Peptides against a protein of PDB entry 5VZU. Designs and how they scored, part 226

Target 1, 271 residues: chain A of PDB entry 5VZU
Amino acid sequence: GRTLEDIFHEHMQELILMKFIYTSQYDNCLTYRRIYLPPSRPDDLIKPGLFKGTYGSHGLEIVMLSFHGRRARGTKITGDPNIPAGQQTVEIDLRHRIQLPDLENQRNFNELSRIVLEVRERVRQEQQEGGHEAGEGRGRQGPRESQPSPAQPRAEAPSKGPDGTPGEDGGEPGDAVAAAEQPAQCGQGQPFVLPVGVSSRNEDYPRTCRMCFYGTGLIAGHGFTSPERTPGVFILFDEDRFGFVWLELKSFSLYSRVQATFRNADAPSPQ

## One batch from the design tools (peptide; made by RFdiffusion4, then SolubleMPNN)

Design b2_p30_1_s1 (from b2_p30_1, 9 letters changed)
Fold by OpenDDE base, seed 3:
Structure b2_p30_1_s1 (fold): chain B 271 residues (1-271), chain A 30 residues (1-30)
Amino acid sequence: as target 1 above (271 residues)
Amino acid sequence: MLDFSVLMPSPEEAPDLHAYIEQFTKESLL
């Protein structure tokens, strides 16, 4: 079988070759594309914009964070040998909050894995149910040929008399106590630690988080081969920092806002 | 060609190195 050494050598040779191709192409063919910042909306979890993300062996990459209703998206602005620029590196489902356990149980990778995989299964079920409703609605408009069935004159059944006294059935309005959705406690930041066996490029990550959500990350082989979505956890630390735990890879990406102000970076108003 | 096969310790000799290489290879998919 291939040894881990053989795999490492093949991987390093391919990575070097790809870096050589990219660097040699910089002199010959550069395509410039203008990037616009997404408009900020009041309902956005944090201000959208550019973030610097840690991508393990690739180093630092630039990601655009944007909000699309109850979804957030990270789009690569810089690509790597595996995933090109313009791909959605992360997709976050803001409908599916992850509740982290206490700080002691956060060290247990298997507990985090259980929580994430349970949410993943719910998301799959919701997608299957929503697909079924959309399919059944289109099929039944077969043209009912309105054959005019002849109007048989139904006989006038006689007018029975008026006198039914209104029984005041005082149906007590059952107070449907609308379970007051407890106002989502403007949560004091929860203590945060990575599970044992999750790799971070730097141990300098925020030790307090505001909230977490289910998400998926994009992974691929060299040259964008066999791209797939892997389950993960989006972690909001503050207005300028978030993380993503790549569950299957046991890796952590830290994202920090690019503090540079760009003039005329707003998208042109749709005419 | 540097025959690096002569320089790599076995998984038994350097388990931490092999664990690092495995993790590095997984993180290259990002």
Scores: peptide ipSAE 0.298, ipTM 0.746, DockQ to the pose 0.021
Fold by OpenDDE base, seed 2:
Structure b2_p30_1_s1 (fold): chain B 271 residues (1-271), chain A 30 residues (1-30)
Amino acid sequence: as target 1 above (271 residues)
Amino acid sequence: MLDFSVLMPSPEEAPDLHAYIEQFTKESLL
């Protein structure tokens, strides 16, 4: 049978060849597309823009971070043989915050996996329920045959009787169970460590995080074959750094803001 | 194809290398 080594060697030879072809194609087939930085919004978790991300065996890639209401997206600006440029490498659900355990339990990959998979199941349930409501609402607009309403005669407007006595109905203030505003722990960073067995190309990652969210990453075989979304954790460290834990791959991508200022990179104002 | 398998130690001889190779291969999907 093919050994793991045979598979690895074939895979690596193909990957190296594809990377070489991809890098060599810059001489023959350059399509230039202007990239615009997303406009910053007040509700954006951090300033959108270009980040340099670690992509394991691919090395460093450029990702555009953008915010779309309750979603954040990382879009590859540089692609690789597996995931081409323009793909959404990460999609973050800002509705589904991940609470990391204490620093000791953060070392346990199985605990992180449990937390993430529980959130994934909630997201799946919400999508199923929302899909049913959207489906049932469209079905009942049967064509109202506009039967011509016969012109029934204008019965006369009876007179306004006056006596609006304001009944003081002392409606008891129903205890609006104040949905406990999960205290905006936006300010106090918690200690952060990668789980044991999560690979990081750089151990120099921030040891404090502000908040985490559920997300999905895009993975594919060579040539963008069999693309799928894998569960992960978006980790906000600071204004210029975030991470993504690829749960199934046991990999960590660190993203650092590209500090270069680009002239004329602002999106044209919508006319 | 260059048969690099002849140059690679077995999983038994170099388990850490094979673990690295496996992880490297998984991380190529990114």
Scores: peptide ipSAE 0.398, ipTM 0.791, DockQ to the pose 0.022
Fold by OpenDDE base, seed 5:
Structure b2_p30_1_s1 (fold): chain B 271 residues (1-271), chain A 30 residues (1-30)
Amino acid sequence: as target 1 above (271 residues)
Amino acid sequence: MLDFSVLMPSPEEAPDLHAYIEQFTKESLL
């Protein structure tokens, strides 16, 4: 049978060949496209922009973080042999907050896995229910053959309905003070540690987090073969740092803001 | 051609190396 060595060897040869093809394209046919920074919105979890992320064997990659209502997206600006540039490497559901356990239980990978998979099943149920409502609404527009029932000219009856004086019952609109959910004070961040057996390229990650959300990461074979979404955890550390735990891969990507100032990098105003 | 025909130790001889190779291969999907 193939040994683990044979499989690794074939995989490494293919990975090297793919990296060679990608790097050799720089000499022959380059299409340059200007990248614009997403506009910041007041409701954005953090300022959108460029981040450098750790991608295990690929090294550092540049990712654009952007916000789309209750979703955040990481888009690859740099690609690799598996996931090309322009793909959404991570998609975060800002509706589905992950509650991390205490620091002792955070070391248990199975506990994190349980929490994430429970949220994944809720997201799947919501998608199925929303898919059924959208499906049933389209089916009932059978073509009503509107038989042209003849337009009988029903008469003009002029009835002068009387001047009922509207009593100004000035019902004071009770100020339903929508309890503004006090933006959960960005108080003392929760202590954070990676589970045992989650690989980090660098052990220098923030040991406190503000909040976590459910998300999915994109994985694929070489040449973007068999792309799939794997479950994970988005971890917000601060304004300039976030992480993603790739649950099935047992890997951690740390993302740090690119501090470079770009002149004229703002998106053109929609005309 | 990198001849990686270097006799890799068995999983029993070098479990940490095999674990690293497996993890490296998984992280190549990112």
Scores: peptide ipSAE 0.291, ipTM 0.754, DockQ to the pose 0.022
Fold by OpenDDE base, seed 4:
Structure b2_p30_1_s1 (fold): chain B 271 residues (1-271), chain A 30 residues (1-30)
Amino acid sequence: as target 1 above (271 residues)
Amino acid sequence: MLDFSVLMPSPEEAPDLHAYIEQFTKESLL
């Protein structure tokens, strides 16, 4: 049978060849597309924009972070032989916060795996329930038989009946318990460490995180073959840094904001 | 095809190398 080594060598030869083809295309006709920065919204978890992320064997890639209500998206600006540019490398569900255990239990990969898989199952259940509500609503458009429009009888106009006195029913103003906007707890950052067996090409990652969310990453074979979503954890460190733990791959991507200011990179105002 | 299999240590001789190769192959899907 093929050994792990045979598979690795075939895979690496193909990957090197694909990378060579992509790099050699710089001598060919390039199509340039302008990229616009997403507009910032007040409710955005952090400022949207360009980040450089670590992608294992591919090295550094540029990702656009954007916010879409209760979802965040990382979109590849630079592609690789597996995942082309313009694909959503990560999709984050901001409804599903991950609570990390204490620092000792964070070293346990199986504990993180349990927590993530429990959240994944909840997300799947919510998707099935929401799919049923959308399915049942379409079934009841039975053909409305066009019953013929009956004739308009003339509305006669009659009269002025009198001045009923306004009863001052002093309905007590029910105390609208202002749902105290829980102040966006600038949650004291918790100590953070990668689980044992999670690979990081950069050991210089932040050792404190603000919050974590459930997310999915996109993985594929060469040429974008068999693309699938794998479960992971989005880790917000600060305004300029986040991470993604690829659970099944046991890999960690660190994303750092591109500090460059771009002129004329703002999205055109929707006219 | 370079037969690297003749030059690579076995999984028993170099488990860390094989673990690295496996991890590198998985990370290539990103």
Scores: peptide ipSAE 0.269, ipTM 0.736, DockQ to the pose 0.021

Design b2_p30_1_s2 (from b2_p30_1, 10 letters changed)
Fold by OpenDDE base, seed 4:
Structure b2_p30_1_s2 (fold): chain B 271 residues (1-271), chain A 30 residues (1-30)
Amino acid sequence: as target 1 above (271 residues)
Amino acid sequence: MIDFSVLMPSPEEAPTLHEYLEQFTLESLL
């Protein structure tokens, strides 16, 4: 029978061969597309840009981080045999913060799983409720009966009259308690550790995180077959580093900013 | 003092060959 070692060697050979085929496509007619860096906005969680991310068996990939209101997106700049370049490898919901437990309870994968799955269910409920409101509003365009244009009746002029009394009703301006946008307190970073059984290619990850958010990662079979979104945790470490815990895959991707300055990488100003 | 010694994987936390292969197969979907 095939040993587990035989299966491992076969799978590794297949992955290496696919990676080789993919990288050897440089000899083929390549369509080059210019990539522009996303414009930075004041409300961006961190500066958008290029990051190098760890993708388990695929190794290092280049991801563009961008911000879209209350969503962040990681877009693959490099593709792999499963997920081609230009796909959104991660989508982060900046509305749904995840609070990590204490350092001892962070080692418990089941506790992290519980927290993430509870947030996933809330996100699903919010999407269903928002989908119902959008669905019901379209139904009642009953047929506008084209009632005929009734005639233009005449211009009668009349004139009068004056009286003026300005009732001073001093409606107190209800203090719209401006919900103080709690300044994004650069909260003191909390101690961070991966749960037991979460694979990290490198043990050299930041041991302090600034904040965490719910997100989804894209996974697929070879040739981008059966693509699906899997739940995960976006972990902001600092201005130049973030992580993503792929919950169902028990994997951790560490993303580090590409410190290269690109000339003329700014998006052309919308004329 | 945060005892980071609790953060070192024990030798008992080392994945079996089966768990390693399963994990490797899962990570191939990324």
Scores: peptide ipSAE 0.325, ipTM 0.749, DockQ to the pose 0.019
Fold by OpenDDE base, seed 5:
Order: structure tokens, then sequence, then C-alpha cells
Structure b2_p30_1_s2 (fold): chain B 271 residues (1-271), chain A 30 residues (1-30)
């Protein structure tokens, strides 16, 4: 039978060949597309822009981070043989914060897996409920041919105008200033460590994080075959660094901001 | 300073060649 090593060697040979084909396309048929940086909004979790991400066997890839209300999106600017450029590599649900356990329990992959899978089931339930409301609302507009029942002229009932008095009782509405929970000060970030058995190409990841969110990553076979979403954790370290834990793949991608300044990279104002 | 040295994998937690090859194959799906 084929050994695992034989299967791995064949897979690697195919991956290398595909990388060669992709890189060789640069010699014959170049289409250049201008990329614009997304506009920054005041409510964005961090400044949107270009990041360098670690993608396991593919190495470094360029990802555009953008914000879309309660969602963040990572879009591949560079593609690989599995996931082409322009695909959404990660989608982050900013409604679903993940609370990491203490540092000792963060080493337990099963604990992280439990937490993420519980959030995934909540997201699935919300999607099913929202899908039912959208489905039931469209079905009941059958065309009721309401026959035109004749307009009987209902009579002018009269104008009685009595002038009732002005009682001023100015009960001061006690402004219950809902103490806007001050966004938890950018205090000492939570200690962060990867679970045992999660692969990182670089051990030099930040050892403190600000917050984590549920997200999904895009995975596919060679040639973008059978693309699917896998559950993961978005980890915000700082303004210039975030991570993504690919739960099912037991892999960690570190993303670091591209510090290069681009002239005229802003999106044209919508005319 | 949090001493993370206590959380370093033991040499016994080092991935086997098999686990490394599996992980490399999985990471190609990214």
Amino acid sequence: as target 1 above (271 residues)
Amino acid sequence: MIDFSVLMPSPEEAPTLHEYLEQFTLESLL
C-alpha cells in the first residue's frame, strides 16, 4: 500500500507543480488590477489595511483586512494553489467574542475547541432563526384580488373642540445615564499562549492579547476544489498584529501590518 | 514578566515525523 510518506511526497509534488504554474503565468498573461485600501471608520476595531499572514506550507501571503459593521474580513491579495487571490480567507464575527481561559487552561486544545464549537452552534442557531423569518415573510403575499367594494360615503361627524387645561407637571425625567460601560481600558492584555499541538511557523507571536472573536477560515483542495469554512479564533494582539487559530487544522496564522505607505491608495469617493 | 518557559512543550511533546507530515499537508489547505 502507499505509505503516508508516499502520499505526502505526491501531494508535495503536486503543490510545487501548481506553484510553478501560477508563478509562470507572470511571464505570459499579466492582468494588473489596482487595489484600493478600505476607508477607515471610527468604529473599526483597528485600522483596516494590508497585513502579511503566515499560511503554513504556502509561507507568507498578503491579506487585506476590512470592516463591515459587526463583521471583519480578511481577503487574499496574494493567492496560492488552494485559495486564489480575491477570496475571503477569514471572516470574523465581532458579535461573538471568545473568552480565553487562564494561561494554564489555554494550553488545553480541547478546552479551546469546546469554547469555539459552543459559539459555532449559537451562530448556526441564529442563522436558522433569521432564515425562517425571511422565508415566512415572503410566502403570504398571495395576490388577494380584493374586489373593489363600493365606496359608501361615510358622513362628516362634527367638530367638538373643548379646550382642556394646561397642567404643567414637569416631572424631571431622571436621566438614568446608562453608564456606557467604558470600553474596558486598553489595560494589560490577557496572557496568551497557543494550545499544545497547534502549529506556529514562528514562535515569536505576542504573549498577550486584547480580545478574541469567533471566525471562520476558508480551506480548499488544490485548484480551489471543495471549498469550505472551518471554525477558528481571531486574536487581536495590538493595532498592527492579529492572529487566527484554524481549529480543525491545528494551525496558527500570525498577521502583521504592512508598514509601507502607498501614495494614492485610497478608494475613490463614490460619485 | 510571565515566565512562559514552564509552558514550553517537553521533548516528549515534540511532533513525530508522521505528525509533521500530516500537519504540513493540513496547512496546505489554507
Scores: peptide ipSAE 0.386, ipTM 0.762, DockQ to the pose 0.019
Fold by OpenDDE base, seed 1:
Structure b2_p30_1_s2 (fold): chain B 271 residues (1-271), chain A 30 residues (1-30)
Amino acid sequence: as target 1 above (271 residues)
Amino acid sequence: MIDFSVLMPSPEEAPTLHEYLEQFTLESLL
């Protein structure tokens, strides 16, 4: 019978063959595309730019991080046999923070899964509600036949008079101390660990995170077959490092900023 | 005091060959 090792070797051979086919196609037809770095904005969570990401069996890939209002996007600059260059490998919803549990409960994959799936359902509900408002807004442009309704003269309603009585009653205002939700101090890093059973190719990931957000990752079969988005967690470690937990794949990608300076990498100003 | 012992993988958390191959197959979709 086929051993697990035989299956692994066959799958590896297929992956290597696909990589070879792509590489050989690049040797025959090199298409050069200029990449521009996105401009930094004051409201960007971190400086946008190029990052080196870990992609399991594919190794290191180059990803462009960019910000689009309340969304962040990772775009593959280097592709693989599954996800081609120019695809959005990750999409992050900066409206939906993930609150990690304490360090003990962070080891529990089911707890992280619960938290992420609850946020996914909220995002789905918000998309359905926003879709209904956009649908109803188009239906009411029936032709308003502007029948000129005649200007009926607004009768001057009379100035009713003065009466004065003074009653004192001194009801004590009960101080409902609205417990001001202290804005969660964005500055203190939380201890961070991967859940048990989440694969990391490198155990050298930051053990403290600043913020986490809900996101989705793109997965596909060889040749970009059956592409789908899976739920995950974006983890901001620092200005130069972030992670993505691929929840369904039980995998962790670490992204580290490319420290190289590029000449003429700024987008031309729109004239 | 943060118990950093929770950060160390236990030997029991080491993936089996089966789990490693499953994980490899899953990561091939990235």
Scores: peptide ipSAE 0.337, ipTM 0.763, DockQ to the pose 0.019
Fold by OpenDDE base, seed 2:
Formats: structure tokens, sequence, C-alpha cells
Structure b2_p30_1_s2 (fold): chain B 271 residues (1-271), chain A 30 residues (1-30)
């Protein structure tokens, strides 16, 4: 049988060869398109833009962060042999905040896994419920047979019916126990550490995070084979840094803002 | 066999070759 070492060597040889082929094709096989920076909105979690992300064995890749209402997206600007440029490497659900435990329990990978998978299940349920409501609403457009209602003319005048006094039914406002929106502690960062067994290519990651959200990452085999979404955690560190924990891959990607200023990088005004 | 322990601060905490090969394979899917 093939050893893991044999499989690894073949896989890595293929990966290296594919990387070499792609880099060698820059002169003749690549199409170039202009990239525009997304416009910033006041409700954006951080300023959108270009980030350098760590992608394990791929090294550094360029990702565009953009915001789309209650979703954030990382789009690969540079691709690799597995995930091509233009793919959404990460999709973040800003509706589903992840609450990290204390620093001691953050070291426990199984605890993080539990938290993420519970949120994944909620997201799945919400998608099923919303799919049913959208499905039932379309079924009841029975063909309204436009029976030609005949033109009956009757003119009669609207009689002004009189002054019905509004009864002051003083219905006590039932105390809607405002589910205490746990004050979005948007301001106080919490201590952050990667779980044991999560690989980081750089140990120099921020040790404090502002907030975390559920997300999914895109993974695929060589040549974009069998692409799938894997669960993960988006971690906001600061205005210029975020992370993504690839839960099933036990990997961490650190994203740092590209500080380069681009001339004429703004999106054209919508005409 | 590449001695990966040389790359780690502590040989006792160094992943096995198997764990490295697995992790490298997984990280290639990114």
Amino acid sequence: as target 1 above (271 residues)
Amino acid sequence: MIDFSVLMPSPEEAPTLHEYLEQFTLESLL
C-alpha cells in the first residue's frame, strides 16, 4: 500500500509543479482585470480592503475583505492550485457571534469545536425554516382566472356614519422583557490564544480580540476539485488585522491589511 | 527522515512526522 509519506510526496510534488506552472503562465495564459477597492460604509465592521492572509503551505495570499449587510467576504485576489483567484475563501455571518471562553478554555480545541458546531447547526436550522417560508409562499399563486366581471354601474353615495367614541382600553403594556442584549462589548478586547493543535505559521498573532463570528472557509483539492465549505471562526483583532480558524483543518490564517496606497483604486461611482 | 524536531523549541513538543505530513496535506486545501 502507499505510505502516508508516499502520498505526501506525490501531493507536494503535484502542488509545487502546479505552482510553478501557474507562475510560468503569467506571460501568456493569464487574463488581467482591474480590481477596485469596495467603498467603505459606516456600518462596516472595519474598513474593507486588501489583506495579506496566511494560507499554510501556500504562504501569503492577497484577499479582498468586503461587507455585504450582515455578511463579510474574503475574496482571493491571488489564487493557488487549490482555490483560484476570485473565489470567496471566507464567508462570515455577522449575525452569528462566537463567544470565546476564558483564556484557559480557549486552549481546548474541543471546546471551540463545540461552540462552532452549535452555531453551525443554528445556521442550518434558520436556512431550512427560511426555505420553507419561501417555498410555501410561491405555491398559492393559483391561476386567478380573470373572470371578466361585468360593468355594473351603481353610483350610490357613501353615507357618513357617525362619531364612534374611541374607548380608552388601557391595555397595560405587558413588560416585554427586553432580552437583555448583552451589551455588545464592542470596546473591551478579550485575551486571545489559539487552541492547542491549531497550526499557525506565525506565532506573532494578536493576543487580544475584539469579537468573533461564525464563518465558513472554502477548501478544495488540486485544480479546484471537490470544493466545499468548512466551518470556522472569524476573529477581529483590530482595524487592520483579523484571523480565521479553519476548524476541521486545525489551521489559522492571519490577515493583515495591505498598507500600500493605490491610485485610482476606488470603485467607479455607480452611474 | 527529516528531523523536524530541530525546527521546534522543544523536541518533546515537536509533532511527529505523521502529524506534520497530515497538517501539510490539510493546509494545502486552503
Scores: peptide ipSAE 0.327, ipTM 0.692, DockQ to the pose 0.022

Design b2_p30_1_s3 (from b2_p30_1, 10 letters changed)
Fold by OpenDDE base, seed 5:
Structure b2_p30_1_s3 (fold): chain B 271 residues (1-271), chain A 30 residues (1-30)
Amino acid sequence: as target 1 above (271 residues)
Amino acid sequence: MLDFSVLMPSPEEAPTLHEYLEQFTKESLL
């Protein structure tokens, strides 16, 4: 039978060939598309823009981070043999915060896995409930052929008069103490460590995080075959750095902001 | 054929070839 080594050598040869084909497309590209930076919004978790991310055996890739209400998206600007450029490599649900345990329990992969999978099931339930409401609303507009019942002229009932006395009932403005969501203090971030058995290409990841969210990463076979979403954790370190833990793959991607200033990179205002 | 045997450091703490292969395969899906 084929050894595990034989299978691996074939897979590696295929990956190298696919990587070569993918990179060779740039030499034959007759049409370039301009990339625009997303506009920054006040409610954005961090400034949107270009990040360089670690993608294991693929190396470094360029990802555009953008915000879409309660969702963040990483879009590949560079692609690889598995996930082409323009795909959403990560999708983050900013409604579903992940609470990391203490530093000791963060080393336990099974604990992180439990936390993430519990959030995944909540997200699935919310999607099923929202899908049922959207489905039931469309089914009942069968075309009722409303036969034209003849317009009987309903008589003008008379205009009774205007004596609305102004009751000045001075209802005290109840102090709706808008619980000022205390701006999440730029306080001491939580100590952060990767679980045992999660690989990082760079061990120089930040050891303190601000917050974490549930997300999904896109994975596929060579040539974008059988694409699926795998559960993960988005980790915000600071304004210029975030991470993604690929739970099922036991991998960590570190993303660092591209510090290059681009002239005229802003999207044209919609006319 | 890349002789990966040359890249395997002999120390007991080095990942096995199998562990490298598994990790490579997983990281290739990204």
Scores: peptide ipSAE 0.270, ipTM 0.670, DockQ to the pose 0.022
Fold by OpenDDE base, seed 1:
Formats: C-alpha cells, sequence, structure tokens
Structure b2_p30_1_s3 (fold): chain B 271 residues (1-271), chain A 30 residues (1-30)
C-alpha cells in the first residue's frame, strides 16, 4: 500500500517541481508591475511596508504590511506554489486583542487554542448581527407616500398646578465603585514563548511581545486549490518585527522589516 | 530568574518522523 513516506515524497516532489517551475518563470517574466508602499498614517500600529516572512517549507517570502482602519493586512509580494503573489496571506482584526496567559500557560497549545477560538466565535457573532441590520435596513424603503398629515395645532397645555410638601428622606447614595477597567498597560512588553508543538524554522524569535491580535491566515493546496482562512494570532514584537501563529497548522511565521530604502516607491497622489 | 530550560523541548518532546512529515505537509499549505 502507499506509505505515509510515499505520500510525503510524492507531495514533496510535486512541491519542489512546482517551485522550480515558478522560479524558472521569473527568467521569462515580460510583465512587470510597480509596487507602491502604502502611506503611513498616525493611527497605524507600526509603520507599514515590506517584511520578510518565514513560510515553513517555502522559506522566506516578501509580504507587504498595510493598515485599513481597524484591520491590518499582509499581502504576498512573492508567491509560492500554494499561495500566489497578490493574495492576502494574513488579515488581522485590530478590534480583537488576544490576551496571552502567563509564560507557563503560554507553553500550553490548548490554552492558546481556546483563547483564539473564543475570539473567533465572537467575530462570527458580530458578523451575523451586522449582516441582519444591513438586511433589514434595505427592506423598509417602500415608498412612503408622504401623505401630508394636516398640521394639527399644538394645543398649549396649561401651566398651572401648585403645592409643596417637603419630604426629607436622605437616602445615602451607595457608592457604586465603578471598577475602573485598568487601561491595559500598552507599554510593558509581555514575556513570549511559542506553545509546545508549534514549529518555528528559527528559534531566534523575540521573547517579549507588545500586544497580540486575532487574525486569519490564507492556506491552499498546490496551484491555489481549496483556499481557506485559518485562525491565528498576530504578535507584535516591535516596530520592525511581528509574528503570526497559524493555529491549525501549528506553525509560526516571523516577519522582519526590509530595511532597504526604495526610491520612487510612494504611491502617486490621487489626482 | 526565568527558567528558560522549560522553554526548550525535551528530547522526549522531539517530534517523531511522522510528526515532522505531518508538520511539513501542513507548512506546505502556507
Amino acid sequence: as target 1 above (271 residues)
Amino acid sequence: MLDFSVLMPSPEEAPTLHEYLEQFTKESLL
């Protein structure tokens, strides 16, 4: 029968062959598209731009990080046999912060999985509720024939009545101590470690993170077959480094800023 | 002192060949 090793070797041979075909096509590429850097905005979590990401068996890929209100996006600039260039490899929901547990509990993959899946379910519920409001709002624009309802005269309701009784009762207002949501101290880095069983191609990742967010990654079979979004965690380390934990794949991608300066890389101002 | 020794996979936690093949197959979807 076909062994797991046979299946693996066939899959690897296909992947290597496809990667070779893709790389060989660069030598024959007659169509070039200019890439523009996204403009930086004051509200951007970090400066947008080009990053080098680790993509497991594919190696290093170039990803453009951009910000779109409360969403961040990683777009592949380089493609691979599974995910072509121009696809959104990661989409981050900046509304949904992930709170990592303490360092001991960060080693537990099941704890991270629980936290991420609870956020995923909240995101799904919010999308369903927002979809209902958008659906109901379109149905009620039946043409209300504006029958001019006659201006019934506002009868001036009279002002009068009088009297005075002074009853004292001094009920003490119970101090509802509003538990001030301690503003999550945005400033102190949290100790960070990958869960057991999450693979990293490089163990040299930052051991402190600033903040984490819920996100989704794009995965597909060879030739971009059956593309799907898988849940994950965006991890901001610093201004020049972020990570993505692919939860279902148990993989970690480290992204490091491309420090090269590009001339004429700014998008033309919309005229 | 953060005991970073707990952060290194033990030799007993080293992936089997099967787990490496599975992980490689999963990472190929990226």
Scores: peptide ipSAE 0.275, ipTM 0.639, DockQ to the pose 0.018
Fold by OpenDDE base, seed 2:
Structure b2_p30_1_s3 (fold): chain B 271 residues (1-271), chain A 30 residues (1-30)
Amino acid sequence: as target 1 above (271 residues)
Amino acid sequence: MLDFSVLMPSPEEAPTLHEYLEQFTKESLL
């Protein structure tokens, strides 16, 4: 039978060939699409725009970061043999913050995995509950039987009965101990380290992060075969840098803002 | 067998060919 080494060598040869074909297609590109930078909003976590991201064996790719309410999206501007341009490489749920443990426990991959998978299960439950409410609301459009307009009986004006004294039932407002939303420590960065066994192509990643969120990354086989979403962690470092931990792949992508100024890159004004 | 130890600062920390190829395959799905 083929060895695992033979399979990996064949896969590697195929990937290299596909990468060569993909890059060589640029010489034959007859169709261009204009890319617009998304407008910045006051509620955006950081300024949207172009980032260069590390994608393991693919190297550097260009990703557009955009914000969509409580979601962030990374869209590939450059594609690779697995994930073509225009795909959403990462989708971040800004509703689901990840709390990283202390620096010692951050080195434990199993601890990060536990935290992420617990959040994944919550997201799955919320999607099921919200799907049920949306499903039941559509079912009760029973057929409007066009019942014929029965004649308007003259509603006689019933008399104003007077008296009912409002009883002052002084129900003590039970102190709903508003669980003090621990003020989102939006300002103090925490020490950050990658878990042991998470591969990074760039060892020079920020050692402090501002906040983390649950997200999903897109993976696929060669030619965009069997595309799936895997769980991960979005890590905001600063205004110009974020990371994504691909949990199942044990990989880390570092994204750094493209500092190039583009003329006429603004989205057209809504006409 | 490709000697990947040449690419690592320490031969003792060098991944096996299997580990390297496995990691390459995983990272190729991105």
Scores: peptide ipSAE 0.259, ipTM 0.664, DockQ to the pose 0.022
Fold by OpenDDE base, seed 3:
Structure b2_p30_1_s3 (fold): chain B 271 residues (1-271), chain A 30 residues (1-30)
Amino acid sequence: as target 1 above (271 residues)
Amino acid sequence: MLDFSVLMPSPEEAPTLHEYLEQFTKESLL
C-alpha cells in the first residue's frame, strides 16, 4: 500500500509543480485588471483595504478586506493552487460575536470548538427561520374565485344610536423603561493565546485582541476541487491586524495591512 | 531518511512525522 510518506511526497510534488505552472504563466499570458479599493464607511469595523495573510504552506497571499453591512469579506487578490484569486477566502458575520474565555481556558481547543459550533448552530437556525418567512409569503395566491355579479346597494337607513358618555379613563402611559443597552464597553483588549494544537506559521502574533466574530473560511483541493466552507474565528487585534482560526484545520492565518499608498486606487464615482 | 528534525520545534513539542504530515496536508487546503 502507499505509505503516508508516499502520499505526502506525491501531494508535495503536485503542489510545487502547480505553483511553478502558475508562476510560469505570469511570463506568457497575463491579463492585468485594475483593482479598486473598497470605499471606507463610518460604520466599518476597521478601514477596508489590502492585507498580507499567512496561508500555511502557500506562504503569504494578498487579501482585500471589505465590509457589506453586518458582514465582512476577505477576497483573495493573489491565489494559490487550491483557492484561485477572486474567491472569498473568509466571510465574517459581524452579528455573531465570539466571547473568548480566560487565558487558561483559551489553551483548550475543545472549549473554543464548543463556543464556535454553538454559534454555527444559531446561524443555521436563523437561516432556516428566515427562509420559511420568505417561502410562505408567496404561496397564498389563492385561486381567484370568480366573484359573482355586484348585487345592488341596498340603502339601509342611518339609525341614530345615542350619546355614549366620554369616560376619561386616563390610562397612565406605563413608562416602558427602555432597558438602556449598556454601551458595549469599548473594552480594554483581552489577553489572547492560540489553543494547543493550532498551528501558526509565525509564533509572532498579537497577544491581545479587541473583538472576535464567527466566520467561515473557504477550502479546496488542488485545482479548486470540492470547495467547501469551514467554521472559524475572526480575531480583531488592532486597526492594521486581524487573524482567522480555521477550526477544523487547526490552523491560524495572521493578516497585516499593506501600508503602501496607492494613487488612483479609489473606485470611479458612479456617474 | 531526510532528517526533518531540523525543521521541527523542540523534541518535547515536536509533532510526530505522522502528525506533521497530516497537519501539512490539511493546511494545503487553504
Scores: peptide ipSAE 0.279, ipTM 0.675, DockQ to the pose 0.022

